# Ledger of designs, part 30: peptides against a protein of PDB entry 7SID

Target 1, 151 residues: chain A of PDB entry 7SID
Amino acid sequence: LHMYLMLLKELPGEEYPLPMEDVLELLKPLSNVCSLYRRDQDVCKTILNHVLHVVKNLGQSNMDSENTRDAQGQFLTVIGAFWHLTKERKYIFSVRMALVNCLKTLLEADPYSKWAILNVMGKDFPVNEVFTQFLADNHHQVRMLAAESIN

## One batch from the design tools (peptide; aimed at target 1 S31 L85)

Design b2_p21_3_s4 (made by RFdiffusion4, then SolubleMPNN; from b2_p21_3, 11 letters changed)
Fold by OpenDDE base, seed 3:
Structure b2_p21_3_s4 (fold): chain B 151 residues (1-151), chain A 21 residues (1-21)
Amino acid sequence: as target 1 above (151 residues)
Amino acid sequence: SAREKREQELEKEQQRLLAPE
């Protein structure tokens, strides 16, 4: 776990995008790691904070590429799971804050949710629609963060 | 198709992640 988290942390940002092949290799174990530690709030928060770089990387890639679509799918699968568990009140506000930041970054790359669509249990949820739900979050800091993302 | 197979694999991964406690 710690080695993987370190790799995520050291991922180059938007200024230095990685080849999509490298992104795919990094994303490959992500769902497994998340499944093992979904009950650990600190680990989940850390993962969500680190994968922000992945979103930035995906946003600068050719959306028509097969590798890009594959990477998007793997990433959105995990984000969709975190969102679903959030709706089931499994995560504290600090984890939700990290998730909102991920969604914010997705909207910056895809403001009309053309590809940023969460599929959970066979149903599609556009990120722009999902994002608005956090405007009504029970925690004031989450609401404020969501509101700041609109302007 | 290859795409459908990938989507099915992703769905399976998500199901594992969302499995009941």
Scores: peptide ipSAE 0.428, ipTM 0.871, DockQ to the pose 0.842
OpenDDE base, seeds 1, 2, 4, 5: peptide ipSAE 0.426, 0.421, 0.423, 0.421; ipTM 0.871, 0.868, 0.869, 0.869

Design b2_p21_4 (made by RFdiffusion4)
Pose (drawn by RFdiffusion4):
Structure b2_p21_4 (pose): chain A 151 residues (1-151), chain P 21 residues (1-21)
Amino acid sequence: as target 1 above (151 residues)
Amino acid sequence: SWKEALHEITHHLKNVPEFSA
């Protein structure tokens, strides 16, 4: 777990992007890793805080081949799964704050929501519309974080 | 080296279901 989190945090870089096949290799076990630790709040918060570093390489679209969409779908489905589970009151405010940070990073990466769309229950939600929903949260810290990052 | 570590991690996680809602 430590090895995988370290690789996720360290390998992606903004100045010189990794090949997309390497991004796919990084994102391949993430679904299983999240599946094991669905119950644990601390691990989930750590996982989100470490995965928010891949968006810098994911946002590149110059080489928009099939691998790009594959990796974007692999990441967005996990993010959407976390969001859906959060809507059902299944996570504490720490995981919600980490998810807000991830969504803010996604908004930074794709301002026009060309590709950053969460898919859940056969429906699609743009990240910008989903982000404004956190202004009505039940925890003051998450609301303040969303209000401050609304810019 | 880092690709070999990911390969070992994937091998140990092969019987683990995918994460979803």

Design b2_p21_4_s1 (made by RFdiffusion4, then SolubleMPNN; from b2_p21_4, 9 letters changed)
Fold by OpenDDE base, seed 4:
Order: structure tokens, then sequence, then C-alpha cells
Structure b2_p21_4_s1 (fold): chain B 151 residues (1-151), chain A 21 residues (1-21)
């Protein structure tokens, strides 16, 4: 875990986007790591904060490439799981904050949710629709963050 | 290398299920 988090943290910023191949490699263990630590709020928060860089990279990529679609799919699967578990009240506000930041970045890259669609339990949920739900979050900071993101 | 480290991590998690709802 620590090594993975370190690698996530060392990702170049949006000014220097990673090759999609590198993004794909980074995403490979992500699902498993999240699964293993799904009950650890701090780890989940940290992961979500670090993968924000991945979202930025995904948004800067050519959407027509197969690798981009693959990376997007893998990432969205993880985000979808976080969202679903959030709906089940499994995560504290700090994790939800991090999730909202990810969703915000996705919307910035894909305002119309052309590719930013969460598939959860076989059903599709556009990120813009999902994001709106956080406007009614139980925690004020989450609501504020969500509200600021749409302004 | 970066990729090698990731591969190692992936291998270490081979028996861990995917993240799902």
Amino acid sequence: as target 1 above (151 residues)
Amino acid sequence: SYREKLKEIEESLKDVPDFSA
C-alpha cells in the first residue's frame, strides 16, 4: 500500500500529462487496493486525493484512443464503487469530499458526461447526475464543495 | 522502475478481489 500511494503521489501534474500507457499501468492495481482497504477511511481518502492526478490526465487525453477509453473505464469503475458505497453511508465526509473532487474534475473534462458515466450494478449513472446528489449531502462541507463546483 | 514497481504491487494483490459495490 505505502509503495502504491507513493507512486500515486509522484504522478506528474496536469502540466505534464503522463502517457496513457503509464496511466493504465497505474490503474491496474487501483481496484484491488481500494477493495482491500475499502473500510479504511483514511486510506480511501488518500487514494482518492492522489488519483485526482489520474483524472486530470484522463481529461487531457485523446478520447478517441483505445487506451484512453480503457483507462477511463477502469477509473470510472472504481469511482462508481466509491459512489455506491457512499450511498450506503459507508464513508465519512472526508472521503466524500475527495470523491466530489474527483467528480468535479471529471465534469470539468466532460461537462456533458459523454464518457464520464458510472456503471453500478449494471445501471448507468452520468457523473453530472451523480454529482448533483452531493448538493444534498448530510455534511455541510460536502454540500459546499459540491455547490462551489457548479458555480 | 516505476512500471516495475507497479507490476510488483499488482502481483502482490493478485488474490485480492476487484473493488465493487
Scores: peptide ipSAE 0.479, ipTM 0.915, DockQ to the pose 0.868
OpenDDE base, seeds 1, 2, 3, 5: peptide ipSAE 0.475, 0.472, 0.472, 0.475; ipTM 0.914, 0.914, 0.914, 0.914

Design b2_p21_4_s2 (made by RFdiffusion4, then SolubleMPNN; from b2_p21_4, 10 letters changed)
Fold by OpenDDE base, seed 5:
Structure b2_p21_4_s2 (fold): chain B 151 residues (1-151), chain A 21 residues (1-21)
Amino acid sequence: as target 1 above (151 residues)
Amino acid sequence: SYRELLKEIEKSLSSVPPFSA
């Protein structure tokens, strides 16, 4: 786990995007790691904070490439699972804050949710629609973060 | 290498199911 988290943290930001092939390799273990530590709030928060760099890399890439679509799909599957478990009240506010930041970054890259769509239990949920739900979050900091992200 | 490390991590987690709702 710690080795993987270290590798996630070292991913460059928007100014220096990695080749999509490298992003794909980094994403491969992500789902398994999240599954293994799904009940660990601190690990989930850390993962969500680190994958922000992945989203930033995706936003700098050609959306028409097969590798980009593959990376988007793998990432959105993980985010969709976090969102679903959030609706089931499985995560504390700090994890939800990290999730909102991921959703915000997705909306910055795709404001109209053309590709940023969460598929959960066979149904599609555009990220812009999902995001508005956090405006009514039970925790004030989550509501504030969501509200600030609109502007 | 970076890719080799990721591959080793992936192999070590091969028995773990994917993250799902």
Scores: peptide ipSAE 0.452, ipTM 0.912, DockQ to the pose 0.851
OpenDDE base, seeds 1, 2, 3, 4: peptide ipSAE 0.448, 0.450, 0.452, 0.452; ipTM 0.911, 0.911, 0.911, 0.912

Design b2_p21_4_s3 (made by RFdiffusion4, then SolubleMPNN; from b2_p21_4, 9 letters changed)
Fold by OpenDDE base, seed 1:
Structure b2_p21_4_s3 (fold): chain B 151 residues (1-151), chain A 21 residues (1-21)
Amino acid sequence: as target 1 above (151 residues)
Amino acid sequence: SWRELLKKIEESLKDVPDFSA
């Protein structure tokens, strides 16, 4: 776990995006790691914080690339699962805040939700729609973060 | 390499299901 978290944190570039092929490689263990530690709030929070840089990378590449679509799909599947479990009240506010930041970053990369669409239980949910739901979150800090993010 | 490390991580997680609701 710690090794993966380190790679997840250090590999994504802030100034220069990783090649999408590398992003794909980095994303391969993500789903399984999240699955294994789905009940660990701290690990989930850490993962969500680290993948923020991945989101930025996903938005900077050629969207017409097959690898880009693949990477986006894999990433969005994980985010979708986090969102669904959040709706099932599986995550505390700190994890939800991290998720909101991810969604915010997705919206910044894809303001019109052209590719940022969560598929959960066979249904499509544009990230902008998903994001709006956090405006009504039970925790005041989550609501505040969501409200501030739309400006 | 980091790629090799990821492969090892993946192998260690081979019996872990994918993340889903």
Scores: peptide ipSAE 0.667, ipTM 0.957, DockQ to the pose 0.868
OpenDDE base, seeds 2, 3, 4, 5: peptide ipSAE 0.666, 0.666, 0.666, 0.666; ipTM 0.957, 0.957, 0.958, 0.958

Design b2_p21_4_s4 (made by RFdiffusion4, then SolubleMPNN; from b2_p21_4, 10 letters changed)
Fold by OpenDDE base, seed 1:
Structure b2_p21_4_s4 (fold): chain B 151 residues (1-151), chain A 21 residues (1-21)
Amino acid sequence: as target 1 above (151 residues)
Amino acid sequence: SYRELLRQIEESLKDVPKFSA
């Protein structure tokens, strides 16, 4: 875990996009790590905070490439799982805050949810639709963050 | 290398289920 988090943290920002092949390699263990630590709020928060850089990289790449679509799909699968578990009240507000930031970044990269679509339990949920649900979050800080992201 | 480390991590997690809803 710690090694992976270190590698994830060292990703450059949006000013220095990574080759999609490298992004794909980074994403491969992500799902497994999230699965292993799905009940650890602190680890989940940390992961979500670090993957913000991944979203930024995905938005800078050629969306028409097969590798880009693959990377997007793998990433969105993880985000979708976090969102679903959030709806099941599995995550505290601090994790939800981190998730909202991820969704915000996705919307910045894809404002019209052309590719940013969460597939959960066989159903598609555009991120813009998912994002608005956090405006009604039970925690005031989550609501505020969501609202500030729209304004 | 970066890629090699990722490969090793992936290998260590080969029996861990994927993250799902």
Scores: peptide ipSAE 0.488, ipTM 0.920, DockQ to the pose 0.854
OpenDDE base, seeds 2, 3, 4, 5: peptide ipSAE 0.484, 0.487, 0.483, 0.486; ipTM 0.918, 0.920, 0.919, 0.920

Design b2_p21_5 (made by RFdiffusion4)
Pose (drawn by RFdiffusion4):
Structure b2_p21_5 (pose): chain A 151 residues (1-151), chain P 21 residues (1-21)
Amino acid sequence: as target 1 above (151 residues)
Amino acid sequence: AEEEREERLEEEQELLLEEPP
């Protein structure tokens, strides 16, 4: 787990992007890793805080081949799964704050929501519309974080 | 290939949403 978190945190870079196949290799075990630790709040928070680093390489669309959409779908499905589970009151405010940080990073990466769309229950939600929902949260810290990052 | 990729992503998302025993 430590090895995987370290690789996720360190390998992606903004100045010189990785090949997309490497991004796919990084994102391949993430679904299973998240599946094991679905119950644990601390691990989930750590996983989200570490995966928010891959958006810098994911946001590149110059080489918009099939690998790009495959990697974007691999990441967006996991983010959408976390968001759906959060809507059902399944996570504590720490995981919600980490999800807010991830969503803020996604908004930074794709302001027009061309590709950053969460898919859940056969429906699609743009990240910008989902982000404003956190202004009505039950925890003051998450609301303040969303209000401050609303810019 | 596109349909196989969509089905793989749907199955991985359903696995993540399922509660472990």

Design b2_p21_5_s1 (made by RFdiffusion4, then SolubleMPNN; from b2_p21_5, 12 letters changed)
Fold by OpenDDE base, seed 5:
Formats: structure tokens, sequence, C-alpha cells
Structure b2_p21_5_s1 (fold): chain B 151 residues (1-151), chain A 21 residues (1-21)
């Protein structure tokens, strides 16, 4: 876990995007890691914070690339799961804050949710629609963070 | 082949939603 998290943390930002092939390789184990530590709030928060670097890379890629589509799929699979578990009230505010940051970054890269669509249990949920739910979050800081994204 | 990838993603998501034994 620690080795993997370190790799995610050290991903280059927007200024130096990685080849999509490398991004994809880093994302492939992500769902498995999330599954193993789904009950650990701190690990989930850390994962969500670190994958922000990946979102920045995804937003700069050409949509025509097969690797880009695959990488997006790997990422959205995890985000969709975290969102679903949030709806089931499984996560504390700090994890929800990290999730909102991911969604915010996605909206910046894809404001109209052309590719940023969460598919959970066979249903599609565009991120721009999902995001509005956090405006009514029970925690004040989550609402404030969400509100910053729409203005 | 694309359908295969999509199916794998569904399975991956299910593993997150349901803690594996």
Amino acid sequence: as target 1 above (151 residues)
Amino acid sequence: RREKIEQELKEKQQRILTEPP
C-alpha cells in the first residue's frame, strides 16, 4: 500500500503530463487497493487526494486515445464506488471533502460531463449532476467546498 | 474487446462496493 500511495503522490502535475500508458498502469491496481481499504477512512482520503494528480493528466489527453478511454474508465469506476458508498453514509466528512475535490477537478476538465459520467450498478450519473448533491451535505465545510466549484 | 474491458470494470467496482472475503 505505502509503495503504491507513494507512486500516486509523486505523479507529475499539469505542467508535466505523463504518457497515458503510464497513467493507465498506475490506475489498474487502484480499484483493488480501494476494495481492500474501503473501511479505512484515512486511507480512502489519502487515495482520493493523491488521484487528483491523475485527473489533471486525464484532462489534458486526447479523447481519441484508447488508453485515455481505458484510464478514464479505471478512474471513474473508483469514483463511482466512493460516491455510492457516500450515499450510503459510509464516509466521514474528510473523505467526502476529498471526493468533492476530485469531482471539482473533473468538472474543470470536463464541464459538460462528456466523459465524466459515473456508472454505478448499470445507471449513469453525470458528474455535474452528482456534484450538486454535495451542496446539501450535512457538513458545512463540504457544502462550502462544493459551492466554490459552481461559482 | 471493449465489452470485455467494460465488464471487467463492472466487476472491479462491485469488489469495492462489496468487501471481498
Scores: peptide ipSAE 0.672, ipTM 0.933, DockQ to the pose 0.812
OpenDDE base, seeds 1, 2, 3, 4: peptide ipSAE 0.671, 0.669, 0.670, 0.670; ipTM 0.933, 0.932, 0.932, 0.933

Design b2_p21_5_s2 (made by RFdiffusion4, then SolubleMPNN; from b2_p21_5, 9 letters changed)
Fold by OpenDDE base, seed 4:
Structure b2_p21_5_s2 (fold): chain B 151 residues (1-151), chain A 21 residues (1-21)
Amino acid sequence: as target 1 above (151 residues)
Amino acid sequence: RRKEREEELEREQQRILSEPP
């Protein structure tokens, strides 16, 4: 786990995008890791914070390539799962903060949710619609983080 | 191919959601 998290942490940001093939390699284990540690709030927070760099890479890639779609799909699958569990009140505010940051980054890359759509159990949820829900989060810090993303 | 990818993603998501925290 820690080795994988370290790799995610060292992922280049928007200024230095990785080849999509490299992004895919990093994303391949992600679902499994999330599954194994879904009950660990701290690990989930850490994962969400580190995958921010993946979003930045995805935002600069050719959206029409199959590899890009695959990478986006793998990433959004995980985010969708975290969002779903958040709605079920399974995550504390610190995890929700990290999730909001991910959603914020997605909105910066795709403000109109052309590709940033969460699919959960076969139903689509555009990120721009999902994001607005955090403006009404029960925790003030989550609301503040969400609000600064809008302004 | 796209269908297969979507099915795989669904299985991956189900793995995460199979047991909520």
Scores: peptide ipSAE 0.592, ipTM 0.911, DockQ to the pose 0.722
OpenDDE base, seeds 1, 2, 3, 5: peptide ipSAE 0.592, 0.591, 0.589, 0.590; ipTM 0.911, 0.910, 0.910, 0.910; seed 3 fails the geometry check

Design b2_p21_5_s3 (made by RFdiffusion4, then SolubleMPNN; from b2_p21_5, 8 letters changed)
Fold by OpenDDE base, seed 5:
Order: structure tokens, then C-alpha cells, then sequence
Structure b2_p21_5_s3 (fold): chain B 151 residues (1-151), chain A 21 residues (1-21)
């Protein structure tokens, strides 16, 4: 886990995008790691904070690439799971904050949710619609973060 | 091929949504 998290943390930012092939390699174990540590709030928060770098890379990629679509799919699968578990009240505010940051970054890259669509149990949820739910979050800091994202 | 990949992603998501065996 620690090795993997370290690799995610060291992902180059927006200024130096990684080849999509490298992004895919980093995403491969992500779902398994999330599954193993789904009950650990701190690990989930850390994962969500680190995958922000992946979102930035995905937003700079050409949408015509099969690798890009594959990477987007793998990433959105995980985000969709975290969102679903959030709806089930499984996560504390700090994890929800990290999730909102991910969604915010997605909206910056894809404001109209052309590709940023969460699919959970066969149902589609555009991120721009999902995001509005956090405006009514029970925690004030989550609401504030969400509100900043729409302006 | 695409449908198969979608099924794989769904299975991956289910692993997150449930406790590991």
C-alpha cells in the first residue's frame, strides 16, 4: 500500500503530463486497493487526494485515444464507488472533501460531463449533477468547498 | 469487446462496494 500511494503522490502535475500508458499502469491496482481499504477513512482520503494528479493528466489527453478512454473508465469506476458509499453515509467529512476535490477537478476538465459520467450499478450519473448534491452536505466545510466550485 | 470491458469495470466496482472475500 505505502509503495503504491507513494507512486500516486509522485505523479507529475499539469505542467508535465505523463504518457497515458504510464497512467494506465498506475490505475491498474487502484480498484483493488480501494476495495481492501474501503473501511479505512484515512487511506481512502489519501487515495482520493493522490488521484487528483491522475485527473489532471486525463484532462489534458486527447479523447480519441483508446488508452485515454480506458483510463477514464477505470478512474470513474473508483470515483463512482466512493460516491455511492458516500450516499450510504460510509465516509466522514474529510473523505467527502477529498471526493469533492476530485469532482471539482473533473468538472474543470469536462464542464459539460461529456466523459465525466459516473456509472453505478448500471445507472449513469453525470458529474455536474452529482456535484450539486454536495451543496446540501451536512458538513459546512463540504458545502463551502462545493460552493466554491460552481463560481 | 467494448461490452466485455464494461462488464469488467462493473465487476471491479462491485469489489469496492462489497467486503473483500
Amino acid sequence: as target 1 above (151 residues)
Amino acid sequence: MREEREKELEEEQQRILTEPP
Scores: peptide ipSAE 0.548, ipTM 0.890, DockQ to the pose 0.792
OpenDDE base, seeds 1, 2, 3, 4: peptide ipSAE 0.545, 0.541, 0.543, 0.541; ipTM 0.890, 0.890, 0.889, 0.890

Design b2_p21_5_s4 (made by RFdiffusion4, then SolubleMPNN; from b2_p21_5, 9 letters changed)
Fold by OpenDDE base, seed 5:
Structure b2_p21_5_s4 (fold): chain B 151 residues (1-151), chain A 21 residues (1-21)
Amino acid sequence: as target 1 above (151 residues)
Amino acid sequence: SMLERERRLQEEQQRILTEPP
């Protein structure tokens, strides 16, 4: 886990995009790691904070590339799972803050949710619609963070 | 294929949504 998290942390962002092949290699273990540590709030928060680099990298990629679509799919699958578990009240505010930051970054790259769509249990949820739900979050800091991205 | 990719993603998501065996 620690080695993997270190790799995610050191991933170059918008300034130095990585080849999509490298991004895919980093994403391969992600779902398994999330599954193993789904109950660990600190690990989940750390994962969400580190995958922000992936979002920034994906935003600059060619949307017509098969590897880009694959990377987007794998990433969105994880985000969708975290969102679903959030709705089930499984995560504390700090994890939700990290999730909102991910969604915010996605909206910056795709403001109209052309590709940023969360599919959970067979249903599609555009990120721009999902994001509005955090405006009514129980924690004031989460609401504030969500509001900052809209205004 | 497109269908296979969607299936894989669904399986990956299900692993996150459930406890590991």
Scores: peptide ipSAE 0.612, ipTM 0.913, DockQ to the pose 0.804
OpenDDE base, seeds 1, 2, 3, 4: peptide ipSAE 0.610, 0.608, 0.610, 0.611; ipTM 0.913, 0.912, 0.913, 0.913

Design b2_p21_6 (made by RFdiffusion4)
Pose (drawn by RFdiffusion4):
Structure b2_p21_6 (pose): chain A 151 residues (1-151), chain P 21 residues (1-21)
Amino acid sequence: as target 1 above (151 residues)
Amino acid sequence: SSSLEEVEENVEEMVEEALEE
């Protein structure tokens, strides 16, 4: 787990992007990793705080081949799964704050929501519309974080 | 791709198990 979190945190870089196949290799076990630790709040928070680093390389669309959409779908389905589980009151405010940070990073990467759309229950939600929902949260810290990052 | 389909199926199973708990 430590090895994988370290690789996720360190390998992606903004100045010189990785090949997309490497991004796919990085994102391949993430779904299983998240599946094992679905119950644990601390591990889920740590996973989210470490995976928010991959958006810098994911946001590149110059080489918009099939690998780009594959990697974007692999990441967005996990994010959407976390959001859906959050809507059901399944996570504490720490995981919600980490998810807000991830969504803020996604909004930074794709302001027009061309590709950053969460898919859940056969429906699609743009990230910008989902982000404003956190202004009505039951925890003051998450609301303040969303209000401050609303810019 | 087959790898994307496998990831989607794993994510669906993880969501279903989380909701059954």

Design b2_p21_6_s1 (made by RFdiffusion4, then SolubleMPNN; from b2_p21_6, 7 letters changed)
Fold by OpenDDE base, seed 2:
Structure b2_p21_6_s1 (fold): chain B 151 residues (1-151), chain A 21 residues (1-21)
Amino acid sequence: as target 1 above (151 residues)
Amino acid sequence: SKELEEVKEIVKKMVEEALSE
């Protein structure tokens, strides 16, 4: 876990995007790690914070490539899981904050939710639609973060 | 892709287990 998290943390930002093939390799363990540590709020928060680099890479790639679509699909599936469990009140506000930041980054990369669509248990939810729900979050900091992200 | 399907399955199990608790 720690090695993987460190790897995610050290990913290049927008200035130095990774080849999509490398992104795919980095995504391979993600779902397993998330599943294994889904009960650990701190780990989930850390994961969500670190995968922001992945989002940035996904947004800069050639949208028409198969690898890009594949990577986006894998990533969005994982994010969808966090969203779903959030709706079911499984995550505390700090995790939700991190999730909002992920969604914000996705919207920055894809303002019209052309590809930024969460797949939750076989159902599709555009990120812009999902994001607006955080404006009504029970925690004031989550609401504030969501509101600030719109402007 | 095969990998995407695997991710979907892992996530599905993750969510189902969480909701069953």
Scores: peptide ipSAE 0.691, ipTM 0.954, DockQ to the pose 0.873
OpenDDE base, seeds 1, 3, 4, 5: peptide ipSAE 0.689, 0.689, 0.690, 0.690; ipTM 0.954, 0.954, 0.954, 0.954

Design b2_p21_6_s2 (made by RFdiffusion4, then SolubleMPNN; from b2_p21_6, 6 letters changed)
Fold by OpenDDE base, seed 3:
Structure b2_p21_6_s2 (fold): chain B 151 residues (1-151), chain A 21 residues (1-21)
Amino acid sequence: as target 1 above (151 residues)
Amino acid sequence: SSMLEENKEIVEKMVKEALEE
């Protein structure tokens, strides 16, 4: 886990986008890692914070690439899980904050949720519709962060 | 992709188990 998290942390930001092939390779084990550590709030928060760099890369990529679609799918699969469990009140505010940041970045890249659609257990959740629900989050900091993203 | 489908299964299992707790 530590090695994986370090790799995610050291990823270049939006200023230096990674090749989509590299992004895809980094995303492949992500579902497994999240599943193994779903009970650890700190690990989940850390993962979500680090994958922000990946989200930025996904938003700047050519959507016509198969690797891009695959990478987007890998990422959205994990985000969808965190979203669903958030609705079920499984995660504390710090994790939800990190999730909102991910969703914010997705909306910046895809404001109309053309590809940014969360799918969990066969049900679709467009990010633009999901995001507005955080405006009513129980924690004030989450609401504030969500509100900042709209303006 | 095959990997994507595998990851979807992993996530579905993750969610299911979490909801059962």
Scores: peptide ipSAE 0.523, ipTM 0.917, DockQ to the pose 0.851
OpenDDE base, seeds 1, 2, 4, 5: peptide ipSAE 0.522, 0.521, 0.519, 0.518; ipTM 0.917, 0.917, 0.917, 0.917

Design b2_p21_6_s3 (made by RFdiffusion4, then SolubleMPNN; from b2_p21_6, 8 letters changed)
Fold by OpenDDE base, seed 5:
Structure b2_p21_6_s3 (fold): chain B 151 residues (1-151), chain A 21 residues (1-21)
Amino acid sequence: as target 1 above (151 residues)
Amino acid sequence: SKSLEENKKIVEKMVKEALSE
């Protein structure tokens, strides 16, 4: 786990994107890792913080390539799961903060949610609609972070 | 490393198990 998390953390940001093939290879194991550690709030927070670098890479790539669509799908699959469990009150505020940061980054790359759509249990939820729900979060820091992301 | 479809099944199972607790 720690070696994998280290690799995610070391991904370059938006200014120096990796080839999409490399990003995709790093994302493929992510769903399994999340399923194994879903009960560990600290690990979940760490994962969400690290994958921010991946989202920044996605924003600099050609959205028409198969690898880009696959990478987007891999990422959105994980985010959808975290969002679903958040709705069921499974995660503390620090994990929700990390999730909001991921959603914010997605909205920066795709403001109209053309590809940033969460599919949960067979239903589609555009990220721009999902994001507004955090404006009413029970924790003040989550609400503040969500509000700042609108501007 | 899993395909997108396989990973969708993994997270679906993850969510279902979490909700059953």
Scores: peptide ipSAE 0.675, ipTM 0.951, DockQ to the pose 0.694
OpenDDE base, seeds 1, 2, 3, 4: peptide ipSAE 0.674, 0.674, 0.674, 0.675; ipTM 0.951, 0.950, 0.951, 0.951

Design b2_p21_6_s4 (made by RFdiffusion4, then SolubleMPNN; from b2_p21_6, 6 letters changed)
Fold by OpenDDE base, seed 3:
Structure b2_p21_6_s4 (fold): chain B 151 residues (1-151), chain A 21 residues (1-21)
Amino acid sequence: as target 1 above (151 residues)
Amino acid sequence: SESLKEVEEIVKKMVEEALKE
């Protein structure tokens, strides 16, 4: 876990996007790690904070290739899980804060949710619709972060 | 893709198990 988290943390920023093939390799363990540690709030927070680099890489891809769609789909599926469990009140505010930041980054790359659509249990949830729901979050800091992000 | 389907299955199980708690 720690090695994977370190890897995510050290990923290149927006200035130097990774090849999509490398992104796919990084995504391979993600769902398993998230599933295994879904009960650990600190780990979930850390994961969500670090996958921001992945979001940036996905957003910079100008290729409409199968690999791009595959990578986007895998990532959005995982994020969708965090969203769904958030709706079910499984995560504390700090994890929700991290999720909001992730969604914000997605919206920056895809403001109209053309591809940024969360899929959970076969249902689609456009990120722009998901994001606005955090404006009504029970925790004031989450609401504030969401409000700041739309400006 | 096969890889996407695998992720979807993992996530599905993750969510289903969490909702049972």
Scores: peptide ipSAE 0.661, ipTM 0.949, DockQ to the pose 0.827
OpenDDE base, seeds 1, 2, 4, 5: peptide ipSAE 0.653, 0.657, 0.658, 0.660; ipTM 0.948, 0.949, 0.949, 0.949

Design b2_p21_7 (made by RFdiffusion4)
Pose (drawn by RFdiffusion4):
Structure b2_p21_7 (pose): chain A 151 residues (1-151), chain P 21 residues (1-21)
Amino acid sequence: as target 1 above (151 residues)
Amino acid sequence: SSEEEEREERLEEEQEEFLNA
């Protein structure tokens, strides 16, 4: 777990992007890793805080091949799964804050929501519309974080 | 294409496995 978190945190870089196949190799075990630790709040928070580093390389669309959409779907489905579980009151405010940070990073990467769309229950939600929902949260710290990052 | 359909089905199965874990 430590090895995988370290690789996720360190390998992606903004100045010189990785090949997309390497991004796919990084994102391949993430679904299973998240599946094991679905119950644990601390691990989930740590996982989200570490995976928010991959958006810098994911946001590149110059080489918009099939690998790009495959990696974007692989990441967006996990993010959507976390959001859906959060809507059902399944996570504490720490995981919600980490998800807010991830969504803020996604908004930074794709301001027009061309590709950053969460898919859940056969429906699609743009990240910008989902982000404003956190202004009505039950925890003050998450609301303040969303209000401050609303810019 | 057939490759796009196979990828979509793989992603839907992986999302369902996480939600049902």

Design b2_p21_7_s1 (made by RFdiffusion4, then SolubleMPNN; from b2_p21_7, 8 letters changed)
Fold by OpenDDE base, seed 4:
Order: sequence, then structure tokens, then C-alpha cells
Structure b2_p21_7_s1 (fold): chain B 151 residues (1-151), chain A 21 residues (1-21)
Amino acid sequence: as target 1 above (151 residues)
Amino acid sequence: SAAEEEREKKLKEEQQKFLNS
């Protein structure tokens, strides 16, 4: 786990995007790692904080490439799962804040949710619609973060 | 395509494993 998290942490940001092939390799274990540590709030928070760089890479990529679609799919699948479990009150505010940051970055790259759509159990949820739900989060810091992201 | 459908199927399975873990 620590080795994987280290690799995610070292992922270049928007200024220096990685080749999509490399992003895909990093994303391959992500779902499994998240599944294994689903109930560990600290690990989940850390993962969500580190994958922010993935969104930056995806936003600058060729949206029509197969690798981009694959990477987007893998990433959005994980984010969708986190969102779903958040709705089920499985995560504390610090994890939700990390998730909001991910969604914020997605909206910056795709304000109209053209590709940023969460599919959970066969249903589609555009990120822009999902994001607005955090404006009504029970925790004030989450609401504030969401509001600041819109403003 | 068939390849895309297979990828989608795998993603659904992975997500389900995550949600049921």
C-alpha cells in the first residue's frame, strides 16, 4: 500500500502530464486497493488526495483516444463508488472533503459533465449534479469547501 | 465495440466488488 501511495503522490500535475499509458498502469490497481481499505478512513482520504493529479492528467488528454476513455472509466468507477458509499454515510467529513476536491477538479476540467459522469449500479450521475449535493452536506467545512469551489 | 463492452463489464464487476467489500 505505502509503495502504491508513494507512486500516486509522485504523479505529475497539469503542468507536466504523464502519457496516458502510464496513467493507466497506475490506475489498474486503484479499485482493488480502495476495496481492500474501504473501511479505513485515513487511507481513503489519502488515496483521494493523491488521485487529484489523475484528474489533471485526464483533463488535458485527447478525449477521443481509447486509452483516455479507459482511464476515465477506471477513475470514474472508483469515484462513483466513493460517492455512493458517501451517500450511505460510510465516510467521515475529511474523506468527503477529499472527494469534493476530486469533484471540483473534475468540474474544472469538464464544467458541463460531458465525460465526467458517475455510473453506479447501472445509473448515470453527472458530476455537476452530484457536486451540488455537497452544498447541503451535514458538515460545515464540507459545505464551505463546496461553496468555495463554485465561487 | 466488443472490447469496449468487455471493459465496461469489468468496470462494473470491479465497482460491485468495491461496494460489497
Scores: peptide ipSAE 0.603, ipTM 0.917, DockQ to the pose 0.945
OpenDDE base, seeds 1, 2, 3, 5: peptide ipSAE 0.601, 0.602, 0.601, 0.601; ipTM 0.916, 0.916, 0.916, 0.915

